# Peptides against a protein of PDB entry 6GMG, part 81

Target 1, 331 residues: chain A of PDB entry 6GMG
Amino acid sequence: DSDDRVTPPAEPLDRMPDPYRPSYGRAETVVNNYIRKWQQVYSHRDGRKQQMTEEQREWLSYGCVGVTWVNSGQYPTNRLAFASFDEDRFKNELKNGRPRSGETRAEFEGRVAKESFDEEKGFQRAREVASVMNRALENAHDESAYLDNLKKELANGNDALRNEDARSPFYSALRNTPSFKERNGGNHDPSRMKAVIYSKHFWSGQDRSSSADKRKYGDPDAFRPAPGTGLVDMSRDRNIPRSPTSPGEGFVNFDYGWFGAQTEADADKTVWTHGNHYHAPNGSLGAMHVYESKFRNWSEGYSDFDRGAYVITFIPKSWNTAPDKVKQGWP

## One batch from the design tools (peptide; aimed at target 1 G63 N253 F254)

Design b2_p26_4_s1 (made by RFdiffusion4, then SolubleMPNN; from b2_p26_4, 13 letters changed)
Fold by OpenDDE base, seed 5:
Structure b2_p26_4_s1 (fold): chain B 331 residues (1-331), chain A 26 residues (1-26)
Amino acid sequence: as target 1 above (331 residues)
Amino acid sequence: GSRPKLSAEEAELINNAYKEAEEKAK
């Protein structure tokens, strides 16, 4: 039962982490040790190292979402999401491809749709947009100035996002960020904020009114990015997991990976931080583990998911949860 | 890296925790 979840204890501020261990090309450690690393590397507020608070430790203890939660400062809303989908590839494969041996038509279509998403291009699009946003933020001291700057940047780049409605998640994301309004955060000053990125893996077949096949094998038409902008409508994502395809099979509803604001130009060298499950040191699932994965390891995902979105949110520049450089593992 | 396949029971436990997290965040 979820009743086995335990909030990790506080770690002394000066306690150094134990070495991470390699796991499938990732750096892995128990959640308690991640807290130690976090305090040494990511905890800084206004240049001062901080102990992870009880609230933060509680957030973290919930698993993969907890990593993003702690580092972003808020529970993921996922409203400003990007992806890349190759429509031509999808159509061509559906037309000219064939189901594999033993693969049903629904399985085939679901797989083809999944494979038509380009995780790297989706990530790059999010980074591109985040860069534009950061330029717009840099010298803006009120939201109006930020929005004006943003529109100018988009116009200069001939970006289709310039045509988005003013009420769209793209333009409303900053004002809807709690830390933007906080006195010790942005204090309503856009120039004190920066754009950051996390990723969510989830299942496309979440429509209860759709066929059972779509719920089992994916909905090829769901959660596609809009042409030109790359925006994904996440409104239909209700954290519904994939339906089992065999008896006893179960799937997790989502996975979250934290990227932040790394400046590494090579996507393959970027580090993604994520967790496995809630912390249950005395339960059947065991202690929560935190992974620092390269992009390849993160973007590969699991069979639980057939969609990957790259989401932009904002944090105060005074936070060090999204540094320019992230080192994988410890030391 | 490959994750071991989860049982229905394990997945349910994990998902329940995530639901709790979402509720707490409201």
Scores: peptide ipSAE 0.648, ipTM 0.945, DockQ to the pose 0.813
OpenDDE base, seeds 1, 2, 3, 4: peptide ipSAE 0.641, 0.652, 0.638, 0.646; ipTM 0.943, 0.945, 0.943, 0.945; seeds 2, 3 fail the geometry check

Design b2_p26_4_s2 (made by RFdiffusion4, then SolubleMPNN; from b2_p26_4, 13 letters changed)
Fold by OpenDDE base, seed 1:
Structure b2_p26_4_s2 (fold): chain B 331 residues (1-331), chain A 26 residues (1-26)
Amino acid sequence: as target 1 above (331 residues)
Amino acid sequence: STRPKLTAEQAALINKANQEAAEKAS
């Protein structure tokens, strides 16, 4: 019962975290200890440490989404999402490949589609776009200036995003960010904001009007990126989990990983922060744990999911929730 | 996989909490 969820108590601002422990190539700790690290490393506003508020602790307590929620300052909207799909690989494998022993045709097609997504290229596309946006933000003191800069950058790079409608999430993302409008945030000044990235894992077979096979094994045609732009239409993502294929089997509807604005050029060395489940220290699921994973560990995902999207949002530059360098674990 | 396989009951609990988070944010 989700009623077992507990908001972690406040941690003293000067409380140092205990060491993280290794877990499956990741750094792992209990949520209370992550709060301690967060206050020491990520909590800074205008260079000053802040205690995690009750509201932030409550957000965090909801599990994997809570990590992204606390660090981005808002619940994920997932409107500006990117991925990379190898259409040639997909077609070739369908034509020349064959189902494994005991694998159904639907299962084979779902697997081939999943494997045709390139997580690294999807991540790189998001980073590329975030860089363009950051350049457009640098000296723009109103939204009009930002949009003009953005259009110029896209034109110079001959980027297909230049053809997006003015109402597209690509152009409207900044104005729709609450922290952009806040007096102590962006204060409607684009130059006070920066682009950040998080990732969502989810299930493709969410259409309840489709075949049972697609709900069980994936919809090969769902949530593909648009050619040229890499944009994924997330409008049909309603957080519906994969359907079970055997009795007693169950799947989680999503996972979120926080990247922020790391400058590490090697994708394999980037750190992704995520949680396992809601905090239930007295319940069957137990205390929430937070993981700091390398890209390989994050992008591997779970069998619960066959799609990964890399999403761009914005935070004030005065926040330190998205530093240039992220150190895995503690100390 | 980097986690144990979840039971239907465990997954249902997590999904319920995830839904509540979305509702709270709305």
Scores: peptide ipSAE 0.711, ipTM 0.952, DockQ to the pose 0.807
OpenDDE base, seeds 2, 3, 4, 5: peptide ipSAE 0.708, 0.709, 0.709, 0.709; ipTM 0.952, 0.952, 0.952, 0.952

Design b2_p26_4_s3 (made by RFdiffusion4, then SolubleMPNN; from b2_p26_4, 13 letters changed)
Fold by OpenDDE base, seed 2:
Structure b2_p26_4_s3 (fold): chain B 331 residues (1-331), chain A 26 residues (1-26)
Amino acid sequence: as target 1 above (331 residues)
Amino acid sequence: SSRPKLSLEEAQLINNYHKEAEEKAL
């Protein structure tokens, strides 16, 4: 059996998806069936349904990143990332807590750090910022107008992001979005764009110059959000996986979940779309599966990861890859 | 939900294609 990646075949434009199956409280389907759903629900450009292109199918076939890639229209750059970290909880647990039986000090510290991140608050911060950006995009017909609007919005809200440098990913994110510059995309008109959100799970202990313990159990000080802004410096994220703690153990380097621009106010009811692995229908890993998980299921993550970031990017409003409402599964 | 534990070989396969994806996007 070949473990090689396979690009899923094209699906007829009008082919309806088969029902999704429940899997641990989430909806699950094979990648080809997700393509069918995608074409029916998310493929629309200017209101017209589109067949997923070969390029898009190829992107999708790479696994979890492929879902975000297809829906955002670009490979994730992760530059505008948000999280929430409870420093007081971290300090208190380190001071008053004790390692579990058999738990090393490094393992204890890594676990406490992981548990000190508040996924819901991190997500909420990203949504808040995306909302501000969307207001700034509205009626802005050039980048200068967008930036002026953004600064005004931030000032009105007394948001610490107003103090960010003009070169910050926060201010440069729009101009660095390929679809913003495309004639059939934003066409350099901010008002044609909207902010969207995806999430990345990854490992904190990526510094190869650090201790082996940090690589195995996490780096408690890595990838913390800046106070006030919630911005996470992602420059040190090199997609390095967690180091194994036992022989034969392996960890995946990242996971991506697509949220888009859902308007559901209750975080627990939001839907996150993600994939398991690259498509290998004839290989040991098998066909790629796509999951539509509620926030709780997504935010729990896996033992492979001890960090979660919520990232903002932009897509044209003419795309339907980020609708206001996402329904789990099919029908 | 808990994902089944991956072998080193399985994780390496996945990570290799993650790397390929990144390289393709450059």
Scores: peptide ipSAE 0.712, ipTM 0.953, DockQ to the pose 0.786
OpenDDE base, seeds 1, 3, 4, 5: peptide ipSAE 0.711, 0.711, 0.711, 0.714; ipTM 0.953, 0.953, 0.954, 0.953; seed 5 fails the geometry check

Design b2_p26_4_s4 (made by RFdiffusion4, then SolubleMPNN; from b2_p26_4, 12 letters changed)
Fold by OpenDDE base, seed 4:
Structure b2_p26_4_s4 (fold): chain B 331 residues (1-331), chain A 26 residues (1-26)
Amino acid sequence: as target 1 above (331 residues)
Amino acid sequence: SSRPKLSAEEAELINKAAKEAEEKAS
């Protein structure tokens, strides 16, 4: 039962991590050891190391969302999400392709749709937008100034996001960020904040009113990015997992990967931090493990998911949860 | 996928915890 979840104990502030171990091309460690690394590397507020609080450890203990939760400072809202979808590829494959042996039409269409998403381009789009936002934040000391800067930047780049409604997640994301309003955070000063990125993997076939086939094999039309902007309407994402296709089969509702604000230009060299499941050291699932994966490993995802979104949120610049460079593993 | 396939029971446990996390955050 989920009642087996345990909050990891506090780690001494100066305790150094044990070495990570390789796991499927990733650096892997148990959650307790990640806490140690986090305290040494990511915990800094205004340059000072912090012990991970009980609340943060509790957030982290929830596993798949915990890493992003701790590092972003809030539970993911996923409102400002980007992806890239190759419509031409999708249409062409549907037209000219054929189901594999034993593959139903629904399976085929779902697979083709999944394969028509370009994870790298989706990530690149998010990074592009985050960069624009960061420029808009840099010298803005109130939200109005930020929004004005943002609109100017978008206009200069002829970016379709300039046409988004003022109430859209794109423009409202900053004001809706708790840490922006916190005295020790942004203190309502945009220039004290920076844009950061995480990724969510989830299932497209979440509409319970749709066909069983869509719930089992994906909804080819769901959660596509809007043309021009790359924005994904996440309003229909209710964390509903893929439906089983056979007895005893089960799927997880989501996975989260933390990127932050790495400056590495090569997407393939970027590091994504994520967890496997909630911490249950005395339960059947066992201890939570944290992975630091390269983009290739992260973007591959699992069969549980057929969508990947790259989400922008904000954290105070005083936090070191999103450094320019993330070193994979330890040491 | 590098992850082993989960059982229904395992998935249910994980999803339940996920729901609890969401509720806690709300």
Scores: peptide ipSAE 0.645, ipTM 0.944, DockQ to the pose 0.784
OpenDDE base, seeds 1, 2, 3, 5: peptide ipSAE 0.641, 0.644, 0.644, 0.641; ipTM 0.943, 0.943, 0.943, 0.943; seed 5 fails the geometry check

Design b2_p26_5 (made by RFdiffusion4)
Pose (drawn by RFdiffusion4):
Structure b2_p26_5 (pose): chain A 331 residues (1-331), chain P 26 residues (1-26)
Amino acid sequence: as target 1 above (331 residues)
Amino acid sequence: SSTTEIQEALQTYKDTMRAKWASENA
């Protein structure tokens, strides 16, 4: 009867996954089966396949956060985040539009702010920034050389990110990555690391001391990207879900999607990996399922979330959790 | 402190998933 979280059992390294295919842009499989796929195509350490450890299987069993947790080796901090927001569209649609049939002004403002974000440009911005970071760390063998290389290209590219504080989440992203300092990971050598991207969908109205309207319909001024850099201050994100509008209405507080470092130029052809909920086959929600969605399927989101952030972190190059290509389903 | 924050976040996630499921099956 217990809807307790259970850890999926160990899968032998030779056990192949059951086949599955995408339908209308999304593929899904039970977590036990995804572990088999992950061990075949994502588990490599210096080209050697590995069994998903007990710890990794435990992390994965927590739901959507599990895929990102496993692939990055760290619970997501969302410290370095980017998004795109059309300020002109937002200001114009506020002073020119009107609430629709059955909207409070707070609901109208909350929706307009939501629709003003552009998740394609937001992902595109994180893409170009991660590329600059990877070029900066290619031949840099200490952090100082990495930061010099990073500032040099940003200045020459006239990127407002050059003026970020030395201790900002942007410039400190590499040094604050645990695997960067680990002897078996980056070993304080930026050339052994790689920038990767994952996404977080979340709710904007997370201030518990704010009006109920913002908790139910969103805070338009919350989690907007800074101009020029596109950085999103994630410090006030506390994993607080959207408040219900009627009794019985439940909302999920966040969703994580793993992109990695795919080389596909078509943002619509990129695959994003995420789970539906924690693993509980003997309980109410049932077994965890891992979803592999095209970008548009992922960025469609849900009413639970009115904000999207595209986050950059680092993993060692020796890993294979962010390959150049990601294929939906199996084989 | 960081471990406690992660535990609180996972707990909130679990509760919200259960609340969502109950909403769908009401």

Design b2_p26_5_s1 (made by RFdiffusion4, then SolubleMPNN; from b2_p26_5, 14 letters changed)
Fold by OpenDDE base, seed 1:
Structure b2_p26_5_s1 (fold): chain B 331 residues (1-331), chain A 26 residues (1-26)
Amino acid sequence: as target 1 above (331 residues)
Amino acid sequence: SEKKEIEEELKQYYESQRARYASLNA
């Protein structure tokens, strides 16, 4: 089938956005209007507005991943991911809980596992780690200094991440960030970089060798965070969608939400930017829309997904794609 | 290559979006 995805046209640099549409705590707009907002608010490099490039518009046109892609400057690798799982709740509910009417054991276990993830605690863990990283970055002019600072910070906090291997995603994330190495980016200077956060929703039942029930209703044991660190092994995430439970049913394989580096202390007041689908204004899916959602709206997710991870990456401080304050909608 | 991997992932995403759309309109 021919790709009906279309790259949104360029928007004049000085074109102001039209008002966003409010919807159930979200602000929604068509992708072209988001480009206008992005150019006014997020496009700044060294304090100067930039027109979204054709390449960036092309990235954006892919949908939810495009929003994170444009704002992070790279395609999401999802290597440094955090979550929170309540093992006691999970065990207790499995032991004392009962399947709902018509719910199979597999459905029950999958649901209980999904509900045992604490999205707020997962997000807070990522923010905590990002804060530690930012402190380590601030006074470091080479990678060695950054790593030393990071280890010291972790030791002072008695954080289990101090025991991670030097090759782990935690310690290797900065060096593996393209913008860190770019002349107009970090230029190999950690102090020019900052940690940012995005979130990925995905399906746990991705193991093709597992039971059909796990693929349909979730794998309760998959993608749990490591105790102490909160790190999620994302190596088994192959972007396989949930298996259909009925003929003709289909699910999206992932959703991405951009948070950046907001300083709002109340998680419920943080804004998450995400897209619905690829841009197909003349196709069946229609034009891409961009949503600015509150944390509650984002973290609720969809039935397509039973896992949420909060991922840390890095961008140059000179970029304004991750400001301290994000305003929902326009104006 | 990384580029190829990204292209494959985007293809999967594209296909899943279409499948989801079809599901919603079935």
Scores: peptide ipSAE 0.601, ipTM 0.939, DockQ to the pose 0.899
OpenDDE base, seeds 2, 3, 4, 5: peptide ipSAE 0.594, 0.594, 0.598, 0.593; ipTM 0.938, 0.938, 0.938, 0.937

Design b2_p26_5_s2 (made by RFdiffusion4, then SolubleMPNN; from b2_p26_5, 16 letters changed)
Fold by OpenDDE base, seed 1:
Structure b2_p26_5_s2 (fold): chain B 331 residues (1-331), chain A 26 residues (1-26)
Amino acid sequence: as target 1 above (331 residues)
Amino acid sequence: MEEERIKEELEQAYQSQRAKHASLNA
């Protein structure tokens, strides 16, 4: 229960991390050791190391979302989300494919829909858009200049995002970012901000008015990206987990992975940082662990989820929570 | 409103994260 959650204690600023341990292609450590690494590597503001504050440690203690929360500086809103869906694959598999032995039609359709999402292309789309945004931010000293630059960049690339409404999450994301407005953050100067990426895994079958089969096996039509833009309407994501298919079965409502702003061109070499559960060192769940996974490990996800979204937000350039290069583990 | 939403989401996360622990250790 939430009552077992404990905020990790402060770590001395100069304390070096203990070595991470390998775990199925990922690096793993306890949350306190991640705090040590974070202070050494990611804590820098204006080039100076910072001790993780009590507030940040509290955010981190919430588990998988906590890693994204502490590094982005805000609780995830998930408004600017991207994915890639292969509609031709989906249609062809539905037409030509057959349910496996013992698989229901609903289970088959849900599985085929899940398999029709291309995580790599979704991630690449988010990176593409983030790059466009970063170019628009670079020389813009007010929001109007940023928006003008963004429209020009999109026009030059013939990107369908140019047709989005001014109030869309795409154009409103920067102004809705708290750190953009903060004096010690962006201070309303777009050129002080950069686009960053995190990912959310979640369940498609969240509509309580839908069939039980969709809640158990997925809703093939839910949370598809819009053609051309790749935007996913996340408004219906209410963090409802997959429905049990057998007695005693339970599923997790979401997972979050932090990518930031890595420049590694090979998606398979990118590192994703995420947590397992809330920190409960004295409870049944135990201490929170933090994982640094390669893209393959992250994008594979769990049976709890049939959707992955890649979300863009913004952080001040003065923060080092999203460096160009992320090293897996320690040392 | 936003704060309340966050609290609700976090509460839901606490209830569901038991399964995640098992998945990560499998």
Scores: peptide ipSAE 0.092, ipTM 0.743, DockQ to the pose 0.547
OpenDDE base, seeds 2, 3, 4, 5: peptide ipSAE 0.049, 0.054, 0.025, 0.026; ipTM 0.745, 0.744, 0.642, 0.644; seeds 3, 5 fail the geometry check

Design b2_p26_5_s3 (made by RFdiffusion4, then SolubleMPNN; from b2_p26_5, 13 letters changed)
Fold by OpenDDE base, seed 1:
Structure b2_p26_5_s3 (fold): chain B 331 residues (1-331), chain A 26 residues (1-26)
Amino acid sequence: as target 1 above (331 residues)
Amino acid sequence: EEEKEIEEALQQAYESERAKYASLNA
């Protein structure tokens, strides 16, 4: 099928957004109106508003991933991912729980595994690590200084991440960030960068060599965080959707939500920005919509997904795509 | 390699987002 995706047109820099529409605790708007808000609130570089470029509008047009892409400045690589899994809950429920009426054993195990992930604790772990990284960045003027600071911070906190290999995604994430190397970005100066967070929802049953039941109902053993660190090995995430359980059923491959660097201590009050689908104003899907959801609305996800990961990346401090406070909707 | 992965991911997103639209409007 022909890609009906269209790049949204440019919006004048001074054009104010129309009011967002509230929907079940979310604020919703069409993509063009989000561009207007983005230019007023998030576009600032070195304190100056910027018009969203054609390239950025093109990135945004890809839907949910596009929101994270525009705000992070790169396509999500998902290498530095965190989650929390309650092993005791999982084992206890498998042992003492029973399948629901009509639920297969595989469906039961997949559901129990999904329910054993704690989204709030996973998010908290990512925020904790991002805070440590930000402290390590603050006065580091080269990568060596950053890494030394990071190791010291981890040692002081007795954090298991101190035992990670130097080539791990944890230690390599900064140097692998394009904006870190850019002259108008970090310019190889860690102190010009800050850690930011986004979330990915995806399906666990992606192994094509596994049983059909795992592909349909989830793989209980897949994409679990490592004990102590909370790191999730994302290398096996190939954006493969859940397999249909009935004829005509189809599932989406992923969802992305942008958090950035909000300082709100109450997770339930944090705002997550995400898109529904690619922008196809002349196609059957219609125009892309952007949602600003509270954490509860975001973390609930969809039946398409049984995993949530919280990913750390970096942006220049001169960008305003990750402000300390995000206001839901407009005005 | 990264560009190819991005292209593949985006192509898959195109096919998959129809289901997301249905779930959000439900």
Scores: peptide ipSAE 0.028, ipTM 0.726, DockQ to the pose 0.568
OpenDDE base, seeds 2, 3, 4, 5: peptide ipSAE 0.023, 0.024, 0.024, 0.022; ipTM 0.687, 0.691, 0.696, 0.672; seeds 2, 3 fail the geometry check

Design b2_p26_5_s4 (made by RFdiffusion4, then SolubleMPNN; from b2_p26_5, 16 letters changed)
Fold by OpenDDE base, seed 3:
Structure b2_p26_5_s4 (fold): chain B 331 residues (1-331), chain A 26 residues (1-26)
Amino acid sequence: as target 1 above (331 residues)
Amino acid sequence: DEEERIQKDLEQAKQSQLAKHASLNA
């Protein structure tokens, strides 16, 4: 099955995409056609259109993570993740609510926890932080200057992130970005980098030492954001899928959606790019498809997942994989 | 170490793609 993965062939640099297919509020296309769009729209380095390399096509072929991988330039580390959780709502629903007909207590608690996450607020928090980071990157020509700027910005906003230490994923994220160190990337110049955002959907009940109920229905206490900062400790995310609740049921380990650095203020109008599965044109899964979804469609997620995190990373400003404006579909 | 971690994650991803396919096509 996994051996059926195929690297999509190269597409001519000037090959225009075929029209995307509308699909339940999303725009959908086959991976090869996405490569064509990518080359026309997102491939630019220093303003020059580029053919997607074999390496990039190989990354892309891995499915949902591949979209984020190609556009961010690195495999997702998920270290700098944000979410929003309504603790009061959670407590109130647990206290005053009751399981639905046929719903177990564990299932009820897992559902209530899932519903207590606010995807929009989580996304907005990530955007806020990314904006602060971008201001700190501006005119900073070494990491020390960047960090000083960042601390100043956080102090001015009275942001709890100012209390994070230098080893925190928050402060170490830039230095740990490969493209920051690359000669053709940031070249160790923070002012050449910009913050970008992607999202990961995953399962909370990943602790194998926990109860079976948590693995099946979610761990209500897992992967909550820290108060004030909104940071999610992702160290326990090991890409373990939800446990089946019935025979023959299976779940996927994660989903990734690429947002980049869109400037659209209305969250509902933002576009998220993601893939369905690894590219297996000759296998049972078939060809990989790429979806461009509005925030509503992305944030809805699937029953496979009960957590969503919004992750910040960095790319060189010379890359066009995260433009200010993203158009859904083609044309 | 990091490369090994990535490889492990990728292998896991490969094995877990079927359910997602079904959900997106529903």
Scores: peptide ipSAE 0.112, ipTM 0.739, DockQ to the pose 0.540
OpenDDE base, seeds 1, 2, 4, 5: peptide ipSAE 0.024, 0.023, 0.062, 0.024; ipTM 0.649, 0.655, 0.724, 0.650; seeds 2, 4, 5 fail the geometry check

Design b2_p26_6 (made by RFdiffusion4)
Pose (drawn by RFdiffusion4):
Structure b2_p26_6 (pose): chain A 331 residues (1-331), chain P 26 residues (1-26)
Amino acid sequence: as target 1 above (331 residues)
Amino acid sequence: STEEAEIAEALTLYKESMRAKWRSEH
């Protein structure tokens, strides 16, 4: 009867996954089966396949956060985040539009702010920034050389990110990555690391001392990207879900999708990996399923979330959790 | 210790929200 979280059992390294295919842009499989796929194509350490450890299987069993947790080796902090927001569209649709049949002004403003975000450009911005970071760390063998290389390209590219504080989440992203300092990971050598991207969908109205309207319909001024850099201050994100509008209405507080470092130029052809909920086959929600969605399927989101952030972190190059290519389903 | 407590709170909130969502669909 217990809807307790259970850890999926260990899968032998030779066990192949059951086949599955995408339908209308998304593929899903039970977590036990995804572990088999992950061990075949994502588990490599210096080209050697590995069994998903007990600890990794535990992390994965927590739901959508599990895929990103396992692939990055750290619970997601969302410290370095990017998004795109059309300020002109937002200001114009507020002073020219009107609420629809059955909207409070607070609901109208909340929706317009939501629709003003552009998740394709947001992902595109994180893509170009991660590329700059990877070029900066290619031949840099200490952090100082990495930061010099990073600032040099940003200045020459006239990127407002060059003016970020030395201790900002942007410039401190590499040094604050635990695997960067680990002897078996980056060993304080930026050339042994790689920038990767995952996404977080979440709610904007997370201030518990704010009006109920913002908790139910969103805070338009919350989690907007800074101009020029596109950085999103995630410090006030506390994993607080959207408040219900009627009794019995439940909302999920966040969703994480793993992109990695795919080389596909078509943002619509990129695959994003995420789970539906925590693993509980003996309980109410049932077993965890891992979803592999095309970008548009992922960025479609849900009414639970009115904000999207595309996050950059680092993993060692010796890993294979962010390959150049990601294939939906199996084989 | 503070970081572990924050992660534990976040996962608890996630579990509660998943259960609330499931109840709303039933």

